# Peptides against a protein of PDB entry 7SID, part 52

Target 1, 151 residues: chain A of PDB entry 7SID
Amino acid sequence: LHMYLMLLKELPGEEYPLPMEDVLELLKPLSNVCSLYRRDQDVCKTILNHVLHVVKNLGQSNMDSENTRDAQGQFLTVIGAFWHLTKERKYIFSVRMALVNCLKTLLEADPYSKWAILNVMGKDFPVNEVFTQFLADNHHQVRMLAAESIN

## One batch from the design tools (peptide; made by RFdiffusion4, then SolubleMPNN)

Design b2_p16_2_s3 (from b2_p16_2, 7 letters changed)
Fold by OpenDDE base, seed 2:
Structure b2_p16_2_s3 (fold): chain B 151 residues (1-151), chain A 16 residues (1-16)
Amino acid sequence: as target 1 above (151 residues)
Amino acid sequence: MEKELQEQQQRFLNAP
């Protein structure tokens, strides 16, 4: 886990995006890692914070690329799961804040939710619609973060 | 969403 998290953290930022092939390799184990530690709030927060780099890479990629679509799909699968579990009140505010940051970054990359659509249990949820739900979060810091993100 | 991704998500959602 530690090594994997370090790899995620060390991903180049928006200024130097990674080749999509490398992004894919990093995303492949992501769902499994999240599954193993889904009840660990700190690990989940850390994962979500680190995958922000991935989101930035995805946003700058050619959407017509098969690898890009694959990477986006893999990432959105995980984010969708986190969102779903958040709705089930499985995560504390710090994890939700990290999730909001991910969603914010997605919206910045795809304001019209052309590809940023969360599919959970066969249903599609555009991120722009999902994001507004955090404006009504029970924790004030989450609400503030969400509000600041759209202003 | 691809079947494999669906399965991955289900594993996540149902993980202990």
Scores: peptide ipSAE 0.660, ipTM 0.946, DockQ to the pose 0.856
Fold by OpenDDE base, seed 5:
Structure b2_p16_2_s3 (fold): chain B 151 residues (1-151), chain A 16 residues (1-16)
Amino acid sequence: as target 1 above (151 residues)
Amino acid sequence: MEKELQEQQQRFLNAP
């Protein structure tokens, strides 16, 4: 886990994107790692904070590339799962804040939700629609963070 | 969503 998290942390942002092939290699074990530690709030928060770099990389990539679409799919699968479990009240506010940051970054990269669509249990949810739900979060800091994207 | 991605997500959602 430690080695994997280190690799995620060192992923370049939008200013210096990695080749998509390298991004894909890093994303391959992501869902498995998340599943193993889904009940560990600290690990989940750390993962969500690190994958912000992935979002930034995806936003600067050629959207017509097969590898880009594959990377987007793998990433959105994980984000969708975190969102679903959040609705089931599985995560504390600090994890939800990390998730909101991911969603904010997605909206910045794809304001019109052309590719930023969460699929959970066979249903599609555009990120802009998902994001508005956090404006009504029970924790004030989560609401404030969500509101920053609106203003 | 691709079948493999769906299965991965389901494993995540149902993990202990």
Scores: peptide ipSAE 0.659, ipTM 0.946, DockQ to the pose 0.853
Fold by OpenDDE base, seed 3:
Structure b2_p16_2_s3 (fold): chain B 151 residues (1-151), chain A 16 residues (1-16)
Amino acid sequence: as target 1 above (151 residues)
Amino acid sequence: MEKELQEQQQRFLNAP
C-alpha cells in the first residue's frame, strides 16, 4: 500500500503529464486497493487526495483515444463507488472533503460533464449534478468546500 | 461501463 500511494503522490502535474499507458498501469490496481481498505477512513482519504494527480493527467489527454477512455473508466468507477458509499453514510467528513476535491478537479477538466459521468449500478450521474449534492452535506466544512468550488 | 469495470465496482461496494 505504501509504495502504491507513494507512486500516486509523486505523479507529475498538468505541466508534465505522464503517458496514458503509465496512467493506466497505475489505475488498474486502484479499485482493488480501495476495496481492501474501504473501511479505513484514513487510507480512503489518502487515496482520494493522491488520485488528484491522476485527474490532472486525464484532463490533458486526447478524449478520442481508447487509452484515454479506458483510464477515465477506471478512475470514474472508483469515484462512483466512493460517491455511492458516501450516500450510504459510510464515510466521515474528511473523506467526503477529499471526494469533493476530486469532483472539483474533474469539473475543472470537464465543466460540462462530457466524459466526467459516474456510472453506478448501471445508471449515469453527471459529475456536475453529483457535485451540487455536497452543498447540502451535513458537515459545514464539506458544504463550504463545495460552495467555494462554485464561487 | 464495461463488464469488468462493473465487476470491480461491485467488489468495492460489497467488500467486507
Scores: peptide ipSAE 0.661, ipTM 0.946, DockQ to the pose 0.854
Fold by OpenDDE base, seed 4:
Structure b2_p16_2_s3 (fold): chain B 151 residues (1-151), chain A 16 residues (1-16)
Amino acid sequence: as target 1 above (151 residues)
Amino acid sequence: MEKELQEQQQRFLNAP
């Protein structure tokens, strides 16, 4: 876990995107890691904070490539799961804050949710619609962050 | 969503 988290932390920012092949390699174990530590709030928060770099890379990639679609799928699968578990009240506000930041970054890259669509249990949920739900979050900081993101 | 991704998501959602 620690080595994996370190790799995620060291990802270049938006100005220095990684080759999509490298992004894919980093995303492959992501769902498994999240699965193992889904009940650890601190680990989940850390993961979500680190994958922000991945989101930035995805937003600047050529959307026409299969690798890009694969990477997007890998990432959105995990985000969708986090969102679903959030609806089930499995995560504290700090994790939800990190999730909102991920969704914010997605919306910056895809404001109309043309590709940023969460699929959970066979149903599609555009991120712009999902994001709106956080405006009504029980925690004031989450609501504020969500409100700031759409302005 | 691809079948493999669906399975991965299910494992995540159902993990203890």
Scores: peptide ipSAE 0.660, ipTM 0.946, DockQ to the pose 0.852

Design b2_p16_2_s4 (from b2_p16_2, 7 letters changed)
Fold by OpenDDE base, seed 2:
Structure b2_p16_2_s4 (fold): chain B 151 residues (1-151), chain A 16 residues (1-16)
Amino acid sequence: as target 1 above (151 residues)
Amino acid sequence: MEKKLQEEQQKFLNAP
């Protein structure tokens, strides 16, 4: 786990996006890692914080290649799961904060939710619609973060 | 969403 997290942490940011092939390699084990530690709040927070780099890389992709679509799909699958479990009140505010940051970054990359659509159990949820739900989060810091992201 | 991704998501959602 920690080796994987270290790899995620060391990913270059938006200024130097990774080749999509590298992004895919990093995303491949992500779902499994999240599954193993989904009940560990600290690990989940850490994962979500680190995958921000992945979101930035995905947002910088100008080509609608198969690899891009694949990477987007893999990432959104995980984010969708986190969001779903959040709706089920499985995560504390710090994890929700990290999730909001991911969603914020997605919206910055795809303001009109052309590709940033969460599919959970066969139902589609555009990120722009999902994001607004955090404006009504029970925790004030989550609400504040969400509100700041709208502006 | 691809079947593979659906399965992975379900694994996530149903993980202990």
Scores: peptide ipSAE 0.639, ipTM 0.942, DockQ to the pose 0.855
Fold by OpenDDE base, seed 3:
Structure b2_p16_2_s4 (fold): chain B 151 residues (1-151), chain A 16 residues (1-16)
Amino acid sequence: as target 1 above (151 residues)
Amino acid sequence: MEKKLQEEQQKFLNAP
């Protein structure tokens, strides 16, 4: 876990996107790692904060490539799971804050949710609709972050 | 969503 988190932490920002092939390699173990530590709030928060760089990379890539679609699919699978568990009140506010930041970044890249769609248990949820739900979050900081992202 | 991704997501959602 430590090595993986360090790798995610050291990812370059939006100014220096990684090749999509490298992004795919990073995403391959992500779901498994999240699964192993899904009950650890701090680890989940850290993972979500670090994968912000991945979101930025996905948004800058050519959406017409197979690798891009694959990477998007793998990433959205994980985000969808986090969102679903959030709806089930499995995560504290700090994790929800990190998730909102991920969703915000997705909306910056895809404001109309053309590809930013969460599929959970066979049902599609556009990120723009998902994001709106956080405006009514029970925690004030989450609501404020969501509101800031819209306005 | 690919079948493999669905399986991974389900594992995530049902993990102990």
Scores: peptide ipSAE 0.639, ipTM 0.942, DockQ to the pose 0.825
Fold by OpenDDE base, seed 4:
Structure b2_p16_2_s4 (fold): chain B 151 residues (1-151), chain A 16 residues (1-16)
Amino acid sequence: as target 1 above (151 residues)
Amino acid sequence: MEKKLQEEQQKFLNAP
């Protein structure tokens, strides 16, 4: 876990996007790691904070390739799971804050949710629609963060 | 969603 988190933390960001092949390698273990630590709030928060770099890389990609779609799919699968578990009240506000930041970054890259669509249990949820739900979050800081991020 | 991704998501959602 620590090695993986360290790797995520060291990503350069949107100014220096990684090759999509490298992004894919980073995403491969993501779902498994999240599964192992899904009940650890601090680890989940840390993961979500670190994957912001991945989101930025995905958003800066101008390539319409299978690798890009694969990377997007892998990432959105995890985000969708976090969102679903959030709906089930499995995560504290700090984790939800981190999730909102991920969703914000996705919307910055894809404001109209053309590709940023969460699929959970066979149903599609555009991120722009999902994001608005956090405007009504039970925690004031989450609501404020969501409100600050929306146009 | 790809079948593999569906399986991974289910694992995540149902993990202990």
Scores: peptide ipSAE 0.639, ipTM 0.942, DockQ to the pose 0.853
Fold by OpenDDE base, seed 5:
Parts: structure tokens; C-alpha cells; sequence
Structure b2_p16_2_s4 (fold): chain B 151 residues (1-151), chain A 16 residues (1-16)
């Protein structure tokens, strides 16, 4: 786990994106790792904070590439699961903060939700619609973070 | 969403 988290942490940002092939290799274990530690709030927060680098890389990639679509799909699968479990009140505010940051970054990369669509149990949820739900979050810091993303 | 991704998501949602 720690070795994998270290690799995620060291991902290049938006200024120096990785080749999509490398992004795919890093994304492949992600769902399994999240599944193993879904009840560990600290690990989930850490994962969500690290995958911000993935979103930045995806936003700078060629959207016409099959590899890009594959990477987007793998990433959105994980984010969709975190969002669903959040609605089921499984995560504390610090994890929700990290999730909002991921959604914010997605909207910056795809303001019109052309590809940033969460699919959960066969239903589609555009990220822009999902994001507005956090404006009514029970924790003030989550509401504030969501509100800051609008302006 | 691809079948493989759906299965992975279900594992995540149903994990202990």
C-alpha cells in the first residue's frame, strides 16, 4: 500500500503530464486498493488527495485517444463509488473535502461535463449536478469549499 | 460503462 501511495503522490502535475500509458498503469490497481481500505478514513483521504494529480494529467491529454477514454473511465468508476458511499454517510468531512477537490478539478478540466459523468449502478450523474449537492453538506468547511469552486 | 468497470465498482461498493 505505502509503495503504491508513494507512486501516486509523486505523479507530475498539469505542467508536466505523464504519458497516458503510464497513467493507465498507475490507475489499474486503484479500485482494488480503495476496496481494501474503504473503511479507513485516513487512507481514503490520502488516496483522494493523491489522485488529484491523475485528474490534472487527464485534463492535459488528447481526448480522442482510446487510452485517454480508458483512463477516464477507470478514474470515474472510483470517484463514482466514493460519491455513492458519501451519500450513504460513510465518510467524515475530511474525506468529503478531498472528494470535492477531485470534483472541482474535474469541472475545471471539463466544465460542460462532456466526459466527466459518474456512472453508479447503471445510472449517469454529470459531475456539475453532483457537485451542487455539496453546497448543502452538513459540515461548514465542505459547503465553503464547494461554494468557492463556483466563483 | 464497460462491464469490467461495473464489476470493479460493485466490488468496491460491497467490500467489507
Amino acid sequence: as target 1 above (151 residues)
Amino acid sequence: MEKKLQEEQQKFLNAP
Scores: peptide ipSAE 0.639, ipTM 0.942, DockQ to the pose 0.850

Design b2_p16_3_s1 (from b2_p16_3, 9 letters changed)
Fold by OpenDDE base, seed 5:
Structure b2_p16_3_s1 (fold): chain B 151 residues (1-151), chain A 16 residues (1-16)
Amino acid sequence: as target 1 above (151 residues)
Amino acid sequence: SERQEQLKKEQQAFLS
């Protein structure tokens, strides 16, 4: 786990995107790691903070590539799961803050939610619609973070 | 697709 988290932490940002092949290799274990530690708030927060770099890389990639669509699908699967568990009140505010940052970054990369759509249990939820729900979050810091993303 | 089905299974396991 710690070795994997270290690799995620050291991902380059938007200014220096990784080749899509490298992004795919890093994303492959992500779902399993998240699933294994889904009840650990600190680990979930750490993972969500680190995968922000993945979103930045995806936003700079060629959207016409099959590998890009695959990477987007892998990432959105994980984000969709975190969102669903958030709706079930499984995560504290600090984890929700990290999730909102991921959604914010997704909207920056895809403002019209052309590909940024969460599929959970066979149903589609555009990220822009999902994002607005955090404006009514029970924690003031989460509401503030969501509101800052609108302007 | 086969890949999409695999992702669905992974998500289902995540949510179980």
Scores: peptide ipSAE 0.617, ipTM 0.934, DockQ to the pose 0.871
Fold by OpenDDE base, seed 1:
Structure b2_p16_3_s1 (fold): chain B 151 residues (1-151), chain A 16 residues (1-16)
Amino acid sequence: as target 1 above (151 residues)
Amino acid sequence: SERQEQLKKEQQAFLS
């Protein structure tokens, strides 16, 4: 876990995008890692904070390639799971804050949710629609972050 | 696609 987290932490940002092949390699173990530590709030927060760089990389890539679509799918699968568990009240506000930041970054890259669509249990949820739900979050800081992101 | 089906299974495991 720690080695993987370090790798995610050192991932270059939007200014220095990685080749899509490298992004794919980083994403492959992500679902498994998240699943193993889904009940650890601190680990989940850390993961969500680090994968922001992945979103930035995806936004700078050619959306027409198969590798890009694959990377998007892998990432959105994980985000969808975090969102679903959030709705089940599994995560404290700090984790939800990190998730909102991920969703915000997705919307910056895809404002109209052309590809940023969460598929959970066979149903599609555009990120822009998912995002608005955090405006009604029980925690004031989450609501404030969501509201700030909309403006 | 086959890849999409694999991702669905992974997510299901995540949510189980």
Scores: peptide ipSAE 0.619, ipTM 0.934, DockQ to the pose 0.910
Fold by OpenDDE base, seed 3:
Structure b2_p16_3_s1 (fold): chain B 151 residues (1-151), chain A 16 residues (1-16)
Amino acid sequence: as target 1 above (151 residues)
Amino acid sequence: SERQEQLKKEQQAFLS
């Protein structure tokens, strides 16, 4: 875990995007790691904060590429799971804050949720619709973050 | 696709 988190933390910034092939390799173990530590709030927060780099890379990619679609699918699968568990009230506000930041970045790349769609248990949830739900979050900081992201 | 099916299984495991 710690080595993986370190790798995520050491990723280059937005100004130095990773090749999609590298993004795929990074995403490959992500679902498993998240699943193993789904009950650890601090780990989940850390993961969500670090994967912001991945979201930024996806936003700058060619959507017609098979690798892009694959990376997109892997990432959205994980985000969908975090969102679902959030709906089940499994995460504290700091984790939800990190999730909102991920969703915000997705909306910046895809404002109309053409590809940013969360599929959870066979149902589709466009990120723009998912995002608006955080405007009614129980924690004021989450609501504020969601609100400022619309501006 | 096979890849999409694999992702579904991974998500199911995540949510279990």
Scores: peptide ipSAE 0.618, ipTM 0.934, DockQ to the pose 0.869
Fold by OpenDDE base, seed 4:
Structure b2_p16_3_s1 (fold): chain B 151 residues (1-151), chain A 16 residues (1-16)
Amino acid sequence: as target 1 above (151 residues)
Amino acid sequence: SERQEQLKKEQQAFLS
């Protein structure tokens, strides 16, 4: 876990996008790691904060390739799971804050949710629709963050 | 696709 988190932390970010092949390699263990530590709020928050770099890389990609779609799919699958568990009230506000930041970054890259669509249990949820739900979050800081990001 | 089905399985495992 620590080695993986360190790797995520060292991602260059939006200014220096990684090759899609490297992004795919980084995403491969993500679902497993998240699943193993799904009940650890601090680990989940840390993961969500670090994967912001991945989101930025995906958003900067202008390639319409199988690898791009694969990377997007892998990432959205994980985000969808976090969102679902959030709906089940499994995560504290700090984790939800990190999730909102991920969703915000997705919307910056895809404002109309053309590809940013969460599929959970066979149902599709466009990120722009998902995001608006956080405007009604029980925690004031989450609502505030969502409100700041909507415009 | 097969890849999409695999992702669904991974997500289900995550949510279980």
Scores: peptide ipSAE 0.618, ipTM 0.934, DockQ to the pose 0.894

Design b2_p16_3_s2 (from b2_p16_3, 9 letters changed)
Fold by OpenDDE base, seed 5:
Order: C-alpha cells, then sequence, then structure tokens
Structure b2_p16_3_s2 (fold): chain B 151 residues (1-151), chain A 16 residues (1-16)
C-alpha cells in the first residue's frame, strides 16, 4: 500500500502531464486498493487527495484517444463508488472534503460534463448534478468548500 | 461494451 501511495503522490500536475500509457499503469491497481481499504477513513482520504493529479493529467490529454477514455472510465468508476458510499453515510467529513475536491477538479477539466459522468450500478450521474448535493452536506466545512467551487 | 461491463463488475466488488 505505502509503495503504491508514494507512486500516486509523485504524479506530475497539469503543467507536466504523463503519457496516458503511464497513467493507465498507475490506475490498474487503484480500484482493488480502494476496495481493500474502503473502511479506513485515513487511507481513503489520502487516496482521494493523491488522485487529484490523475484528474489533472486526464484533463490535458487527447480526448479522442482510446487510452484516455479507458483511463477516464477506470477513474470515474472509483469516484462513483466513493460517492455512493458517501450517500450511505460511510465517510467522515474529511473524506467527503477530499471527494469534493476531486469533483471540483473534474468540473474544472470538464465544465459541461461531456465525459465527467459517474456510472453507479448502471445509472449515469453527471458530476455537476452530483456536486450540487454537497451544498446540502451536514458538515459546514463541506458545504463551504462546495459553495466556493460554484462562485 | 465489454470494457464497460468489466468496470461495472469491479465497482460491484468495491461496493459489496
Amino acid sequence: as target 1 above (151 residues)
Amino acid sequence: DERRQQLLEEQQAFLS
């Protein structure tokens, strides 16, 4: 786990995007790692904070590439799972804040939700629709973070 | 799409 998290943390930002082939290799274990540690709040927060770099890389890539679509699909599947478990009240506010930051970054990369669509159990949810739900979050800091992203 | 189905199966395992 720690070795994988270190690799994920060291991903370059949007100024120096990685080749999509490298991004795909890093994403391959992500779903499995998240699943194994889904009940560990600290690990989930750390993962969500680190995958912000993945969103930045995806936003700078050729959207017509098959590899880009594959990477987007893998990433959005994981984010969708975190969102679903959030709705089931499985995560504390600090994890939800990390998730909101991921959604914010997705909207910055795709303001019109052309590809930023969460598919959860076969149903599609545009990220902009998902994001607005955090404006009514029970924790004031989560609501504040969501509101700042809208303005 | 086969790839899409694979992703859904992975997600289901995550949520189980």
Scores: peptide ipSAE 0.550, ipTM 0.921, DockQ to the pose 0.813
Fold by OpenDDE base, seed 1:
Structure b2_p16_3_s2 (fold): chain B 151 residues (1-151), chain A 16 residues (1-16)
Amino acid sequence: as target 1 above (151 residues)
Amino acid sequence: DERRQQLLEEQQAFLS
């Protein structure tokens, strides 16, 4: 876990986008890692903070390739799982804050949710629609962060 | 799509 988290932390920012092939390799173990530590709030927060770099990399890609779609799918599957568990009230506000930041970054890359769609248990939820629900979050900081993202 | 289905199964494992 620690090695993987360190790798995520050391990813280049949007100014230095990774090749999509490298993004795919990075994403392959992500779902498994998240699943193993889904009950650890601190680990989940850390993961969500670090995968912001992945979102930025995906947003910088102007190519509609098989690898791009695959990377998007892998990432959105994980975000969808975090979203679902959030709906089940499994995560404290700090984790939800990190999730909102991920969703914000997705919307910056795809404002109309053309590809940023969370598929949870076979049902599609566009990120722009999912995002609005955080405007009514029980924690004031989450609501504020969501509101700032809309403006 | 086979890949899409695979991801959904992976997600199910995540959420189990």
Scores: peptide ipSAE 0.550, ipTM 0.922, DockQ to the pose 0.758
Fold by OpenDDE base, seed 2:
Structure b2_p16_3_s2 (fold): chain B 151 residues (1-151), chain A 16 residues (1-16)
Amino acid sequence: as target 1 above (151 residues)
Amino acid sequence: DERRQQLLEEQQAFLS
């Protein structure tokens, strides 16, 4: 786990995007890792913070590429799961903050949710629609973060 | 889409 987290942390930023092939390799174990540690708040927070780099890379890639669509799908599957569990009140505010940051970054890359759509259990939820729900979050810091992202 | 179905299965495992 820690080795994987370290690799995620060391990902280049938006100014130096990773080749999509490298992104795909990094995303392969992501679902399994997240699933395994879904109940660990600290690990989830760390993962969500680190995958922000992945979101930035995905947003800069050619959407017509099969690899890009695959990477987007893999990532959105995980984010969708985190969102679903959030709705089930499984995560503390710090994890929700990290999730909001991910969603914010997704919206920056895809403001009209052309590809940023969460599919949870076969149902589609555009990220822009999902994001507005955090404006009504029970924790004031989460609401503030969400509100700041809209302005 | 086979890949989409695979992702849904992974998500189901995640949420189970």
Scores: peptide ipSAE 0.554, ipTM 0.922, DockQ to the pose 0.818
Fold by OpenDDE base, seed 4:
Structure b2_p16_3_s2 (fold): chain B 151 residues (1-151), chain A 16 residues (1-16)
Amino acid sequence: as target 1 above (151 residues)
Amino acid sequence: DERRQQLLEEQQAFLS
């Protein structure tokens, strides 16, 4: 786990996008790692903070590429799971903050949710609609973070 | 498609 998290942390930002092939390799273990540590709030927060770099890489890639669609699918599946568990009130505010930051980054790349769509258990949820729900979050800091992205 | 179905199965395992 710690080695994987270190790799995610060292990913270059938007200014230095990775080849999509490298992104795919990094995403392959992600679902398994998240599943194993889904009940660990600190690990989930750390993961969500680190995958922000992945979102930035995805936003600059050719959306018509098969590898890009695959990477998007893998990533959005995990984010969808985090969102679903959030709706089930499984995560504390700090994890929700990290999730909102991830969704915010997605909206920066895709403001109208053309490709940023969460599929949870076979149902589609556009990120812009999902994001709106955090404006009514029970924690004030989560609401504030969500609100600042719209302005 | 088949890849999408595989991802849904992984997600289901995640949420179980």
Scores: peptide ipSAE 0.552, ipTM 0.922, DockQ to the pose 0.811

Design b2_p16_3_s3 (from b2_p16_3, 7 letters changed)
Fold by OpenDDE base, seed 4:
Structure b2_p16_3_s3 (fold): chain B 151 residues (1-151), chain A 16 residues (1-16)
Amino acid sequence: as target 1 above (151 residues)
Amino acid sequence: SERREELKRKQEEFLA
């Protein structure tokens, strides 16, 4: 876990995008890692904070390539799972804050949710729709963070 | 597709 988190942390952002092949290699094990630590709030927060760089990288890539679609799918699968568990009230506010930051970054890269769509249990949820739900979060800091992207 | 099935499996395992 430590080594993997370190790799995610050192991932270049929007200014210096990685080849999509490299991004994909980092994303492939992500779901498994998250699954193993889904009940650890601190680890989940850390993972979500680190994957912000992935979103920034995806936003600068050619969206028409197979590797891009695969990378997007790998990432959105994880985000969708975190969102689903959030709806089931499995995560404290600090984890939800990190998730909102991911969703915010997704909206910056894809304002109209053309590719930023969460598929959970066979149903599609556009990120712009998902994001709006956090405006009604029970924690004031989560609501405030969500509101920052709209205004 | 194979990719879709893989992603579906991964998410199901995550949410189990």
Scores: peptide ipSAE 0.660, ipTM 0.948, DockQ to the pose 0.817
Fold by OpenDDE base, seed 5:
Structure b2_p16_3_s3 (fold): chain B 151 residues (1-151), chain A 16 residues (1-16)
Amino acid sequence: as target 1 above (151 residues)
Amino acid sequence: SERREELKRKQEEFLA
């Protein structure tokens, strides 16, 4: 875990993009890692904070590439799972805040949810629709973060 | 597609 988190943390942001092939290689094991530690709030928060760099990298890539579509799919699969477990009240506010930051970054990269669509249990949920639900979150800091992202 | 099926399996394992 620690070695993987180190690699994930060292991903460059929007200003210094990596080849999509390299991004994809890092994303492929992500769902497995998240699955193993889904009940550890601190690990989940750390993972969600680190994948912000991945979203920034995905947002400036060539959308016509098969590797780009694959990388987007790998990422959205994980975000969809975290969102689903959030609805089931499995995560504390600090994890939900990290998730909102991921969704915010997705909306910045794809404001019209052309590719940023979560598929969970066979149903599609555009990220802009998912994001608005956090405006009614039970924790004030989560609501504030969501509201600041809109304005 | 094969890719879609793989992603579905990964998510199901995550949510199990």
Scores: peptide ipSAE 0.662, ipTM 0.948, DockQ to the pose 0.804
Fold by OpenDDE base, seed 3:
Structure b2_p16_3_s3 (fold): chain B 151 residues (1-151), chain A 16 residues (1-16)
Amino acid sequence: as target 1 above (151 residues)
Amino acid sequence: SERREELKRKQEEFLA
């Protein structure tokens, strides 16, 4: 875990995008890692904070390539799972804050949710729709974070 | 597709 987290921490941001092949390689094991530590709030928060770099990278990629679609799918699978567990009230506010930041970054990259669509249990949820739900979050800081991205 | 099925499996395992 620590080695993987270290790799995520050292990912370059939007200024230095990685080849999509490298992004895909990092994303493929992500779901498995998250699954193992889904009940650890600190680990989940850390992972979500680190994958922000990946979102920024995806936003600068060629949307027409198969590797881009695959990378997007790998990432959205994880985000969708975190969102679903959030709806089941499994995560404290700090984890939800990190998730909102991911969703915010997705909206910046894809304002009209052309590709930023969460598929969970066979249903599609555009990030636009998902994001608005956090405006009604029980924690004021989560609501504020969600609101500042819209205004 | 096979890729979509794999992603579905991964998410199901995550949510189990």
Scores: peptide ipSAE 0.663, ipTM 0.948, DockQ to the pose 0.811
Fold by OpenDDE base, seed 1:
Structure b2_p16_3_s3 (fold): chain B 151 residues (1-151), chain A 16 residues (1-16)
Amino acid sequence: as target 1 above (151 residues)
Amino acid sequence: SERREELKRKQEEFLA
C-alpha cells in the first residue's frame, strides 16, 4: 500500500502530463487497493487526494485514444464506488471533501459530463448531476467546497 | 466489451 501511495503521490499533474499508457497502468490496480482499504477513512482520503493528479492528466489527453477511454473507465469506476458508499453514509466529511475535489476537477475537464459519467450498478450518473448532491451535504465545509465550484 | 465487463467486476468487488 505505502509504495503504491507513494507512486500516486509522485504522479505529475497538468503541467507535466504522463503518457496515457503509464497513467493507465497506475489506475489498473487502484480499484483493488481501494476495495481493501474502503473502511479506512484516512487511507481513502489519501487515495482520493492523490488521484487528483490523474484527473488533471486525463483532462490534458487526447480523448480519442483507446488508452484514454480505458483510463477514464478505470478512474470513473473507482469514483463511482466512492460516491455510492458516500450515499450509504460510509465516509466522514474529510473523505467526502476529497471526493468533491475529484468531482470538481472532473467538471473542469468535462463541464458537460460528456465522458465524466459514473456507472454504478448498471445506472449512469453524470458527474454534473452527482455534484449537485454535495450542495446539500450535512457538513458545512463540504457544502462550501461544492458551492465554490459553481458560484 | 471485455473492458466494460472487467470494470463492472472490479466495481462489484469494491462494493461487495
Scores: peptide ipSAE 0.664, ipTM 0.949, DockQ to the pose 0.809

